# Peptides against a protein of PDB entry 8YR4, part 23

Target 1, 309 residues: chain A of PDB entry 8YR4
Amino acid sequence: PRGSPALQLVVLICLGLMGLERALNVLVPIFYRNIVNLLTEKAPWNSLAWTVTSYVFLKFLQGGGTGSTGFVSNLRTFLWIRVQQFTSRRVELLIFSHLHELSLRWHLGRRTGEVLRIADRGTSSVTGLLSYLVFNVIPTLADIIIGIIYFSMFFNAWFGLIVFLCMSLYLTLTIVVTEWRTKFRRAMNTQENATRARAVDSLLNFETVKYYNAESYEVERYREAIIKYQGLEWKSSASLVLLNQTQNLVIGLGLLAGSLLCAYFVTEQKLQVGDYVLFGTYIIQLYMPLNWFGTYYRMIQTNFIDMEN

## One batch from the design tools (peptide; aimed at target 1 R185 L240 M299)

Design b2_p14_1_s3 (made by RFdiffusion4, then SolubleMPNN; from b2_p14_1, 8 letters changed)
Fold by OpenDDE base, seed 5:
Structure b2_p14_1_s3 (fold): chain B 309 residues (1-309), chain A 14 residues (1-14)
Amino acid sequence: as target 1 above (309 residues)
Amino acid sequence: SLLEEEEELERKAE
């Protein structure tokens, strides 16, 4: 934000908090591993109690795995409110000034209320897109990279490779299936709008419909439009289930491969039982934000298309 | 994704 040093400082603090979230995402599994190892070794109570207390504190800062419920995330969200408001207001003023520069012919052809609704949608879309890019997409990619580096350095290179292949395949399939699904969603939305328009037109012309006793005919036409809509809705919903199942399968295969490899190294006494728990916990932790990646990709794609029109 | 279901539910509630 140009012109307000206070908001620039808030942005820097929010970026620092995002970095802290990334550190917590590595530390929480490590401390959990250490607890499991200390319990297995029957370590003295003082060491165990300190490690448990430290873990619980770190987990409170991190939150429930999605990051959204953690103290650090809540603090970031709270501080970001003013930055979002500044950005929104700036976009609204830019759109409003541009609308005033448009020719009288453009305003005469459009209802002022519809123009304002388009402007509000445009502002929300831009602000939303920027927030999703900065707070969801970039952090998730960073967590994946950090995970690959961590497993490659502290485990075996094979673990880093499994995470890399699993996450790369997950992201690629998510994009491909989401692009494929977007066609079904567009068809559904077009048919929804057409069905709503028919219902509105029938209701506005209700006197004419009653005069001709055409109520049964209008109901049947509306029923046919609903059935057609539901056929498209089913395709959209089924494609979403297919996306989710594909995502679960990829993560499941990655978890299986890595867990089997970890179990093998534990049997060879190269890794501890806690390292097995760490791997499983870390992969599940990476999966939680990735489950939303398809939504983020769709929103980004939709908002880009809506900005070009 | 779970968010798509939440957004579709929110859009149906409006």
Scores: peptide ipSAE 0.031, ipTM 0.721, DockQ to the pose 0.279
OpenDDE base, seeds 1, 2, 3, 4: peptide ipSAE 0.040, 0.028, 0.044, 0.031; ipTM 0.740, 0.717, 0.735, 0.729; seeds 1, 3, 4 fail the geometry check

Design b2_p14_1_s4 (made by RFdiffusion4, then SolubleMPNN; from b2_p14_1, 8 letters changed)
Fold by OpenDDE base, seed 3:
Structure b2_p14_1_s4 (fold): chain B 309 residues (1-309), chain A 14 residues (1-14)
Amino acid sequence: as target 1 above (309 residues)
Amino acid sequence: DLLKKEEELERAAE
């Protein structure tokens, strides 16, 4: 936001909080490792209690599984409301100004309600795209890179390679399967709109339908449209289950390979028991936001297509 | 859970 130094400061604070979230994603598994090691060594209660308290505090800052419920994430979301409102208002005013610059012939050919809906969709699309890119996609990619670096430096190059191969395969399959399922989703949405339009048309022509006693015929046509929609919905939903299962298999294989390797190094006394727990915990933490990556990727693609129209 | 959140995210993008 070039026009407000206060909003620029809020953006910088939000970026700083995003950096803090990345640090917490590394620190939380490390502290959990340290607890397991202290428990294994039968360390004094005071050291254990301090480490547990510190872990719980860091976990409170990080939040639970989706990362969206942590104190830092909530604070970021709260501060971002003003930036989102400013961005939305600016896009809306730009669209509105552009609509007023359009020819009278363009306005006469469109209903005012359709023009407003296009403006609202355009504003939502741009604002949504920016939010998903900045707060979901980029941070998730950063966490993967940080994870690869961390495991390569502090464990062994083999762990970094396993994480790299697992995450690269995961992202590639997520993109490919998401592009494949997007066809089913577009077909579903098109049929949903057609089914809705048929219901609206039947209700707007209620007097004509009643005059011809055609209510049963309109109901049967609506039923056929619903059955056709449900057939497409099933394909969309089944393709999503296939995506989720494919993702789960890739993460499962990565977790298996890395966990076996970690267990082997623990038996050779090259790693501690806590390092085994750290690896598992960290991989599961990376997996949680990645489940949504396909959704974000699809939303980004949809929003780009909606901006070109 | 995942399906519902995907649908919610999609409805928020429409």
Scores: peptide ipSAE 0.024, ipTM 0.680, DockQ to the pose 0.664
OpenDDE base, seeds 1, 2, 4, 5: peptide ipSAE 0.023, 0.021, 0.023, 0.024; ipTM 0.677, 0.653, 0.673, 0.683; seeds 1, 2, 4 fail the geometry check

Design b2_p14_2 (made by RFdiffusion4)
Pose (drawn by RFdiffusion4):
Structure b2_p14_2 (pose): chain A 309 residues (1-309), chain P 14 residues (1-14)
Amino acid sequence: as target 1 above (309 residues)
Amino acid sequence: SAEFEEEVAEQKAA
């Protein structure tokens, strides 16, 4: 924010809160391992109670689910509401002030609905792009790297390879399948617009009664158009199911390999009992934000082209 | 965004 000083402080606080969320993401599974290790060795009640309370408090600060739930990141959403309001206002006012100074030929040439749709979509695009990228993409790619470092240095060497291969395959397959699915989606959207236009035309012209008893003909053509649309929709949604399945298979294979190796190492007295639940929890924690990357890829591309317009 | 919410809903439904 160029103008106001009160908002730069809020931006810095938001970035600090994002860092704190990354630290909590690392910290909570460690406390879960400590609790399980203390539990398996018959520890007294006092230290167990205090450690349990601390773990619960950390789980409360971190998102109880999917990271969009914690007290942190919600304070962030609140402050970002205050900040993103300023950018939205400024961009809308700049567009509106520029549209009132263009010459007459320009206004006589283009329609109003198209020009206004471009402006609205542009402002929404800049806002969404800032939010999506800064607060949902980079933090996740940072979480993956941090997890790779933690497992490769403080846990063992092989688990770094396991996490690296799993996440690399997940991202590659997601992008590859997403481009194909986008082609299918566009093909379906065009027909949906054509079906709506046919229905609107049939409704507006109550001449069907005059020039024939042509109610049946208008109903038949509408049914044919609906069938065509449904075929394209089935293709698109089946592609979506396939994407979900391939993502789930990749994560499952990564979890299976990591769990088997951790169990074998625990039986050989190399790792403690808590390391098993540490690995499991951390893998699930990595998986949860990764569920929404095909949508992020699609929205980033669309918003980029819209902002360019 | 509305379009984002629609795709998230479809993915959840799938």

Design b2_p14_2_s1 (made by RFdiffusion4, then SolubleMPNN; from b2_p14_2, 5 letters changed)
Fold by OpenDDE base, seed 3:
Structure b2_p14_2_s1 (fold): chain B 309 residues (1-309), chain A 14 residues (1-14)
Amino acid sequence: as target 1 above (309 residues)
Amino acid sequence: SPEVEEELAELKAL
């Protein structure tokens, strides 16, 4: 980004955070191996507790294996919003300015393509909804229930309670925060449509704009509309980062509580080292599809409201 | 983020 030293600094910080994610991807497996070794050696509880707590903290920073939901990734995504908005606005203004240099014949053919694209978004949303509900949402809820039953029967009842509380809190917060953020997304989409309509109207009146040499005025009006849109987009994107971070925190607390309890029971010879590995793997496995649950829930709500209308 | 990848996939499918 030429001309903003603040945005250049943000890019450098984001690159630094990407480097930190790579370091975490190496450190997390090392700490995990160290826990398994300490459990095998029957090391003192204090050493185990510190290593487990350090592992869970590093895993909280990394996120659920994809890195996309970790604290570092969320912070990177949050900081990157302003860089993306600057780049988007610059590209949109360049395209819009170039469209005002093109002939009227090019503008008449595009109206049909935009209407078709809005229709295709509606149809793909409905077909996607049913597929996501049947193949992702229902199986994920089933896997959570199976997990609670498994941990309650084959582990101590405390593990089933931790998984139950963690998943119930995760789902509840995902719903509540998704409903809250849906207001920002709707406001963003309405302003996007208004900004697009304004661009289309300016381009349809291209002859009049060209007759008055008003291209610079229409570009500035479009720039103002984009800035207003980007103010709403920032709220939408920031609310998504908050959702992902809230989800990561809940899973991190569940992983911490369950991993400490499992490590304690392994030291007391009530569980095997393999049971610790199983618990951590299973919680991470449940976390991966749950990250999409907010998207699926929002898509469900949007499509139900759009089908009722 | 799945939603950013989905919005980016929607933006790339556009």
Scores: peptide ipSAE 0.018, ipTM 0.604, DockQ to the pose 0.064
OpenDDE base, seeds 1, 2, 4, 5: peptide ipSAE 0.016, 0.013, 0.007, 0.013; ipTM 0.559, 0.525, 0.492, 0.548

Design b2_p14_2_s2 (made by RFdiffusion4, then SolubleMPNN; from b2_p14_2, 7 letters changed)
Fold by OpenDDE base, seed 1:
Structure b2_p14_2_s2 (fold): chain B 309 residues (1-309), chain A 14 residues (1-14)
Amino acid sequence: as target 1 above (309 residues)
Amino acid sequence: SEEEERLVAEELAL
């Protein structure tokens, strides 16, 4: 935000809150481990009660692991409203000024209400994309890197390697399968628009259709277009199920390998029972935001193509 | 997830 020191300060506070969320993502599992270890050691009630109270407070700040429901996330979202509104208004005014610079021929072929709807969709798309990149994609990648560093330093290099291989395979397969799915989704959307256009054209020409008693013919053509659409819809939906199942298998294999390795080190008395619970909790916490990564990648690709047109 | 894609589509439609 050029020209507003107040909005620049709000951006810095939001970046500070994002850093706090990353710290909470490490601290919450650590405090949960410490509770399990204190319970196993039959520690004094005062130490246990303080650690439990501290854990619950940190968990309230973090929220449900989706990153969207915690107190820190809600405070960040609240403060960001003014920055989003400033950015949206700036993009809207840039699109509006650009539309006024376009040739008279471009405006004569389009209804003013349709042009405004395209401009509004364009501004919402750009502002949404920026918010998803800053608040979901970048933080998720940061949490993965922090997780790899944490497990490599405080557990064993083998745990860091398992997390690295699992997350790298997950991200790579998510990108590759999402790119493959984009073909089916584009074909589906194109056929949906063509089916809708045929229905509108048939209904606008209803007098001619009535005059020739061609109602049954128009209904049959519309049925054929729907069947063709449903064949593309099924391919899109089936490809989504395949993506979700592939993601679930990769995380399941990573969780299995790491949980077996944790259990082995606990049996050798190199790790405590709490460290086994820590690993499982941390991997599940990393997995929750990653489910959205395929959706964000697709949105990025769609919005870039819509901006080039 | 499909449910997450639906929630994002609802949030983008608002």
Scores: peptide ipSAE 0.029, ipTM 0.667, DockQ to the pose 0.143
OpenDDE base, seeds 2, 3, 4, 5: peptide ipSAE 0.022, 0.026, 0.023, 0.023; ipTM 0.625, 0.663, 0.631, 0.624; seed 4 fails the geometry check

Design b2_p14_2_s3 (made by RFdiffusion4, then SolubleMPNN; from b2_p14_2, 7 letters changed)
Fold by OpenDDE base, seed 1:
Structure b2_p14_2_s3 (fold): chain B 309 residues (1-309), chain A 14 residues (1-14)
Amino acid sequence: as target 1 above (309 residues)
Amino acid sequence: SEEVEKLKAEEKAL
């Protein structure tokens, strides 16, 4: 934010809190591992109680695995409100100024309410896109990279390779299937708008429809438009189920391969029982944000199209 | 799955 040193400091604090969330995503599984190892070794109660208390405190800071409900995430979201409001207002004023610079011919062809709706959609689109990129996409990619590095350094290169292959396949399939689904969603939205327009036009011409006793004909045309919409809605919804199931299968295969390898190393006494629990909990933590990645990618694509119009 | 439905509900409410 140019011109406000206070808002620049808030941005730096929010970036620091994002770094803390990444550190918590590594530390929480490590402390949970340490609890399981201390329980297995029958360690003294004082050491166990301190490790459990530290784990619960770190878990309170992290929150539930979506990263949206932790104390650090809530504090970041709270501090970001002022930065978001400044950004939204700046984008809104830029769009409004640009609309005033447009030719009189562009304005004469459009209702003032439609122009304001385009300006509001453009502002929401840009602000939403920036928030999704900074707070969801970039952190999720960072957590994957940190996970690959951690498993490669502290476990074995084979664990880092399994996580790399699993996450790369997951991201690639998510993008490809989401792009394929975008066609069905666009067709659905176009047919929804056309069905709504027909209903509005029929109701605005109510007197003419009544004069010709054409109510049954208009109802049947509306029914045909609804059936066509529902056929497109079904394709959109079925393609979402297919995406979710494909994602679940890829993560399930990665979890299976890594869990079997970890169990094998525990039987060889190269890893402890806590390290098996660490791997499972860490993969689940990576999976929770990734469920949203297809939605964020679709929102980004929609927001780019809405900004070009 | 439920979270994706909640986001679809939020994306329909926006």
Scores: peptide ipSAE 0.023, ipTM 0.645, DockQ to the pose 0.126
OpenDDE base, seeds 2, 3, 4, 5: peptide ipSAE 0.018, 0.022, 0.020, 0.018; ipTM 0.604, 0.655, 0.628, 0.611

Design b2_p14_2_s4 (made by RFdiffusion4, then SolubleMPNN; from b2_p14_2, 9 letters changed)
Fold by OpenDDE base, seed 3:
Structure b2_p14_2_s4 (fold): chain B 309 residues (1-309), chain A 14 residues (1-14)
Amino acid sequence: as target 1 above (309 residues)
Amino acid sequence: SSEVEELKKEEEEL
């Protein structure tokens, strides 16, 4: 934010906290590995207890891999409220100033409530888009890159390749299937709006409908509109299930390939039992935010379309 | 699963 050094400092702190979340995503699996190795070696209780306590503390900071429930994420979200409010207010004031510069003819052609709704949607769209890009999309991509580098350096180049291929295929299929399903969602939303508009029009014209005894005809027309909506809703929901299953299959194949390779290297004494557990834990941690990537991609596309209007 | 939870959140914010 230009003009407030305090808010610039808060942005830098939030970026620092995002970097800390990335470090925690690497450290938590490492500490979990170390616990499994210490348990396998029958290490003394003092060393085990210290490592377990450190792991639980790091897990408390991380928030179980959902990212949203960790202490660091909660602190980031809390600090970001002021930045979001400043950005929202600045966008809203820019839109409002621009609306006042528009011709009287533009204002006379639109209801004041519609103009305000356009301004609110525009402000929400821009602030939402920025928040999703900065706090969800970029961090998730960073975690994938960090994961590939980590596995390539500390395990074997084959693990880095499996993670790279799995995540690249996952992202590509997520985008392609999300773009495909967006057509069904748009058709559903258009039919929903048409069905709602028909219900509102029938209710506003209630006296006319009653005068002609056309109540049964309006109900049947509304039923036909609902059936048409439900047919589109089913396509939208079925396409979502297909997306989720496709995503689950890609991650399942990546987890299978990597787990088999890790098990093989453990049998050859090149890796420890803890490294097998680390791989599985780390892949699951990468998978959790990726489940939301399709939705973030859709929201980004929707917000771009809403800014073009 | 996440898109169903976000659809619910979009419905709760509307």
Scores: peptide ipSAE 0.023, ipTM 0.637, DockQ to the pose 0.153
OpenDDE base, seeds 1, 2, 4, 5: peptide ipSAE 0.024, 0.018, 0.023, 0.018; ipTM 0.642, 0.593, 0.629, 0.598; seeds 1, 4, 5 fail the geometry check

Design b2_p14_3 (made by RFdiffusion4)
Pose (drawn by RFdiffusion4):
Structure b2_p14_3 (pose): chain A 309 residues (1-309), chain P 14 residues (1-14)
Amino acid sequence: as target 1 above (309 residues)
Amino acid sequence: ALLDEIEATEDAAD
């Protein structure tokens, strides 16, 4: 924010809260491992109670689920509401002030609905691109790297390889399948618009009664168009199911390999009992934000082209 | 449910 000083402080607080969320993402599974290790060795009730309370508090600060739930990141959403309002207002006002100064030929040439759709979509695109990228893409790519470092240095050497290969395969397959699915989606959307146009045309022209008893003909054409649309929709949604299945398979293979290696190492007195639940919890924690990357890829591309317009 | 949420988000974007 160029103008106001009160908002730059809020931006800095939001970035600090993002860092704190990353620290909590690292911290919570460690406390879960400490609780399990204390539990297996018959520890007194005092230290166990205090450690349990601390773990619960950390789980409360971190998202109880999917990271969009914690007290942190919600304070962030609140402050970001206040900040993103300023950018939205500024961009809308700049567009509106520019559209009122262009010459007459320009306005006589283009329609109004298209020009206004471009502007609205542009403002939304800038806002969405800032939110998606800064608060949902970079933090997750930072979480993956931090996890790789933690497992490769403080846990063992092989688990770094396991996490690295699993996440690399996940990202690659997600991008590869997503481009194909986008092609299918566009193909389906064009026909959906054509079906709506046919239905609107048949409704507006109540001449079907005059030039024939052509109600049946208008109904038949509509059914044919609906069938074509449904075929394209089935293709698109089947592609979505395939994407979801391949992502789940990749995560499952990574979990299986890590769990088996951790169990074997625990039986050989190399790792403690808590390291098993540490690995499991951390793998699930990494998986949860990764579920929404094909959508982020699509939205980032679309918003980039819209902002360029 | 995840697939429905993805489809709903895409429809809203379109």

Design b2_p14_3_s1 (made by RFdiffusion4, then SolubleMPNN; from b2_p14_3, 10 letters changed)
Fold by OpenDDE base, seed 4:
Structure b2_p14_3_s1 (fold): chain B 309 residues (1-309), chain A 14 residues (1-14)
Amino acid sequence: as target 1 above (309 residues)
Amino acid sequence: SLLEEERKLEEELE
């Protein structure tokens, strides 16, 4: 943000916290590995207790598998509120100034309430998009890259290759299926709006409907609109299930291949039992935010298309 | 459900 050194400092702190989240995503599985290895080796209680306490503290900082509930993530979100408000206000003022520069003919063709609603939606959309890009998409991609590097360096090149192929296939299928799904969702939303508009129009014309005893006709027409909506809703929901299942299968295959390879290397005494647990834990940690990647990608695409219009 | 969370996430972005 230009003009406030305090907000610039907050942005830098938020970027630092994002870096800390990436470090935690690597450290938490490592500490969990170390606990499993110490338990396997029957290490002294003092070393085990220190490692467990450190793990629990790091896990508190990281939060759950999505990372959204961790102390660091919550602190980042809290600090970002002021930056978001500044950005929102700046976008609102830019949209408002641009609306005032538009021709009188453009304003006469639109109701003031519709123009304000478009401006509000545009501001929310841009601010939301930027937040999802910075705090969800970029960090997830960074975690994947860090994971590939980590497994390639500390395990074997084969593990890095499995993670790379799994994540590349996951991302590609997520994009392709999300683009396909977006058509069904747009059709659903259009039909929802049309169904709502029909209900509102029927209720606004209530006196006319009563005068003609047309209540049964309007109810049947509304029922047909609901059935049409539900047919599109089913396609949207079924396409989401297909996306989630496709994602789950790709991750499951990657987890299977990597886990079998880990088990093999543990049997050959090239890896420890804790390394098997680390691989599984790390892949699951990567999967949790990736499950939402399709939603984020769709939101990005929708917002870009809406800005071109 | 993932659908309800996805819907809420969209309603927060609209």
Scores: peptide ipSAE 0.022, ipTM 0.652, DockQ to the pose 0.600
OpenDDE base, seeds 1, 2, 3, 5: peptide ipSAE 0.022, 0.021, 0.022, 0.021; ipTM 0.676, 0.635, 0.655, 0.653; seeds 1, 3, 5 fail the geometry check

Design b2_p14_3_s2 (made by RFdiffusion4, then SolubleMPNN; from b2_p14_3, 10 letters changed)
Fold by OpenDDE base, seed 1:
Structure b2_p14_3_s2 (fold): chain B 309 residues (1-309), chain A 14 residues (1-14)
Amino acid sequence: as target 1 above (309 residues)
Amino acid sequence: SLLEKELAIERELE
C-alpha cells in the first residue's frame, strides 16, 4: 500500500506469519510422531508430559490444519483487516470517480433487471445454505453425543466428562459471542445500505453534479461514508477473529486435558497407544465442523428474524 | 480461509 509505512509493515508481518504457518504444518506431525514413539518405548512421564504439552501448544498455534482457526491465522487475519479496508476503499473511490466520468447514456442504459437477478441468486443461495447448515449442524451435534457416550463407555468416565465440559463450554460461548456479534453486523449492514444509497443517489443526479462541478464534493462525501462503514466492518471482523480464537482456546484446553490423561493411562498400561491416537484424531475431527457452528447459528437467527418481519 | 469463506457467504446473504 503506497502512502502508509505502517500498513507496509503490517503486510510484512502477515507474510512472516504465513511462513510460520508453513513451519507449524511440518512441526505438528513431527511432535505427534514423537509422542507415539515415546508411548511405545514406555518413556518417563516427565518427558512424555513435556512433549504432549509442546504438541498441544503447537496445535493451538496451527489451528487443526485448516489454517483458519489457529492463533497464528487469527492474528494474520486480524492484522490484514486494515490492509483489506485500505485496498477496498481505494478501489471503490477509483470506480466511483470513473463512474462520474462516464456519459449520461451509460447511466440510462443500465437495466435494473440485472440487480433483480443478483437478488434472486441471493435468495436461492440462502435456501441452499440453510439446507447445508441443517445437514452439517445435526450430524455435528450427533457426533458430539456419540463421542461423549463412546469415551465414557470405552475409555473412562473422566474422558466423557472432559469432552462433555469442553463441548458444552464451546457451544455456550459460540452462541453468546455470536449473539453479541450480531449487533455489530446489523450496524455494519445498515451503514453499507446507507452508503450504497448515497452512491446511487449521487449517480442518478449526475447531470446536476456535473452542472455545478461538484464531483470532488460528492467523492469526499462518499469517502466519509466509506470510512464510517469501515469502522463498523472492523468491529464485525475483529469480533469474528475473537470468536474463532475463543473456540480454538476451548478446544485447546480440552485437547490438553484429555491428551495428558490419555498419555498417563497409556503409561499405566490401562490404555493402548492406539487409544491415544484415536482420542486426538476424534477431538480434531469434532473441531473442524464446529468452527462453522457460529456462522450457522447466526444465519438461522437472521433468517428467522427476517421471516418474522 | 474458512474466515474468508464465512465473510463471502455473509456477503452473499446480504
Scores: peptide ipSAE 0.029, ipTM 0.709, DockQ to the pose 0.359
OpenDDE base, seeds 2, 3, 4, 5: peptide ipSAE 0.027, 0.027, 0.027, 0.025; ipTM 0.672, 0.688, 0.680, 0.677

Design b2_p14_3_s3 (made by RFdiffusion4, then SolubleMPNN; from b2_p14_3, 8 letters changed)
Fold by OpenDDE base, seed 3:
Structure b2_p14_3_s3 (fold): chain B 309 residues (1-309), chain A 14 residues (1-14)
Amino acid sequence: as target 1 above (309 residues)
Amino acid sequence: DLLEEEKATERKLE
């Protein structure tokens, strides 16, 4: 943000915290590996207890699950509130200033509520898009690259190749299936808007509908519109299940290939038992944010199309 | 979970 050195410092701190999250994504599997190796070697309790305590502390910092609500992520989100508010306010003021520069003809042709809705959607879309790009898309791509480098350097080059092929196929199929799915979603949203518009029109014309005793006819027409909507909603939902299943199959095949290769190298004493656990843990950690990649890709596409109009 | 969370995220972004 140009103009506030304090907000620039907060952005730099948030970028530093994002770098720390990337380091934690590598360190947590490594410490988990070390625990498994120490357990396998029957190491003394003191070394095991320190490694477990360190792992739990790193896991607390990283977080886990569908939202990665670790301490570092929460601290980043907390610090980012001020930057988001500043960006939102700046976009809102730019849109508002632009609306005041528009011709009287443009204002007379639109209802004030529609203009406000366009302004609110514009601000939300831009601020949302930037936040998803910076905090979800870029970090996820960085974690994949770091993963490929890590496995290529500390494992055999075959592991780096498996991760590369798996993630490349995953991303490609996610994009292709998301683009295909976007057609069904657009059709659903168009029918939802038409169904809502019909309900609003029927309710605005309530006196006329009542005068003609047309209530049953309007209800039946609304029911037909709902059934048509539900048919499109089913296609959208079924396409989402297909996306998720395709993603799960790709990651499952990558996990299978890499786990079999790791097990083979453990039997040859080239890798330790902990390295098998590290591979599985690391792949699962890469998979968790990738589940949202289709949503982020669609948001990016939608917001680009909405900015061109 | 993911399907419901994705649908919930989809609805919040529209």
Scores: peptide ipSAE 0.031, ipTM 0.732, DockQ to the pose 0.693
OpenDDE base, seeds 1, 2, 4, 5: peptide ipSAE 0.029, 0.026, 0.028, 0.028; ipTM 0.721, 0.698, 0.717, 0.715

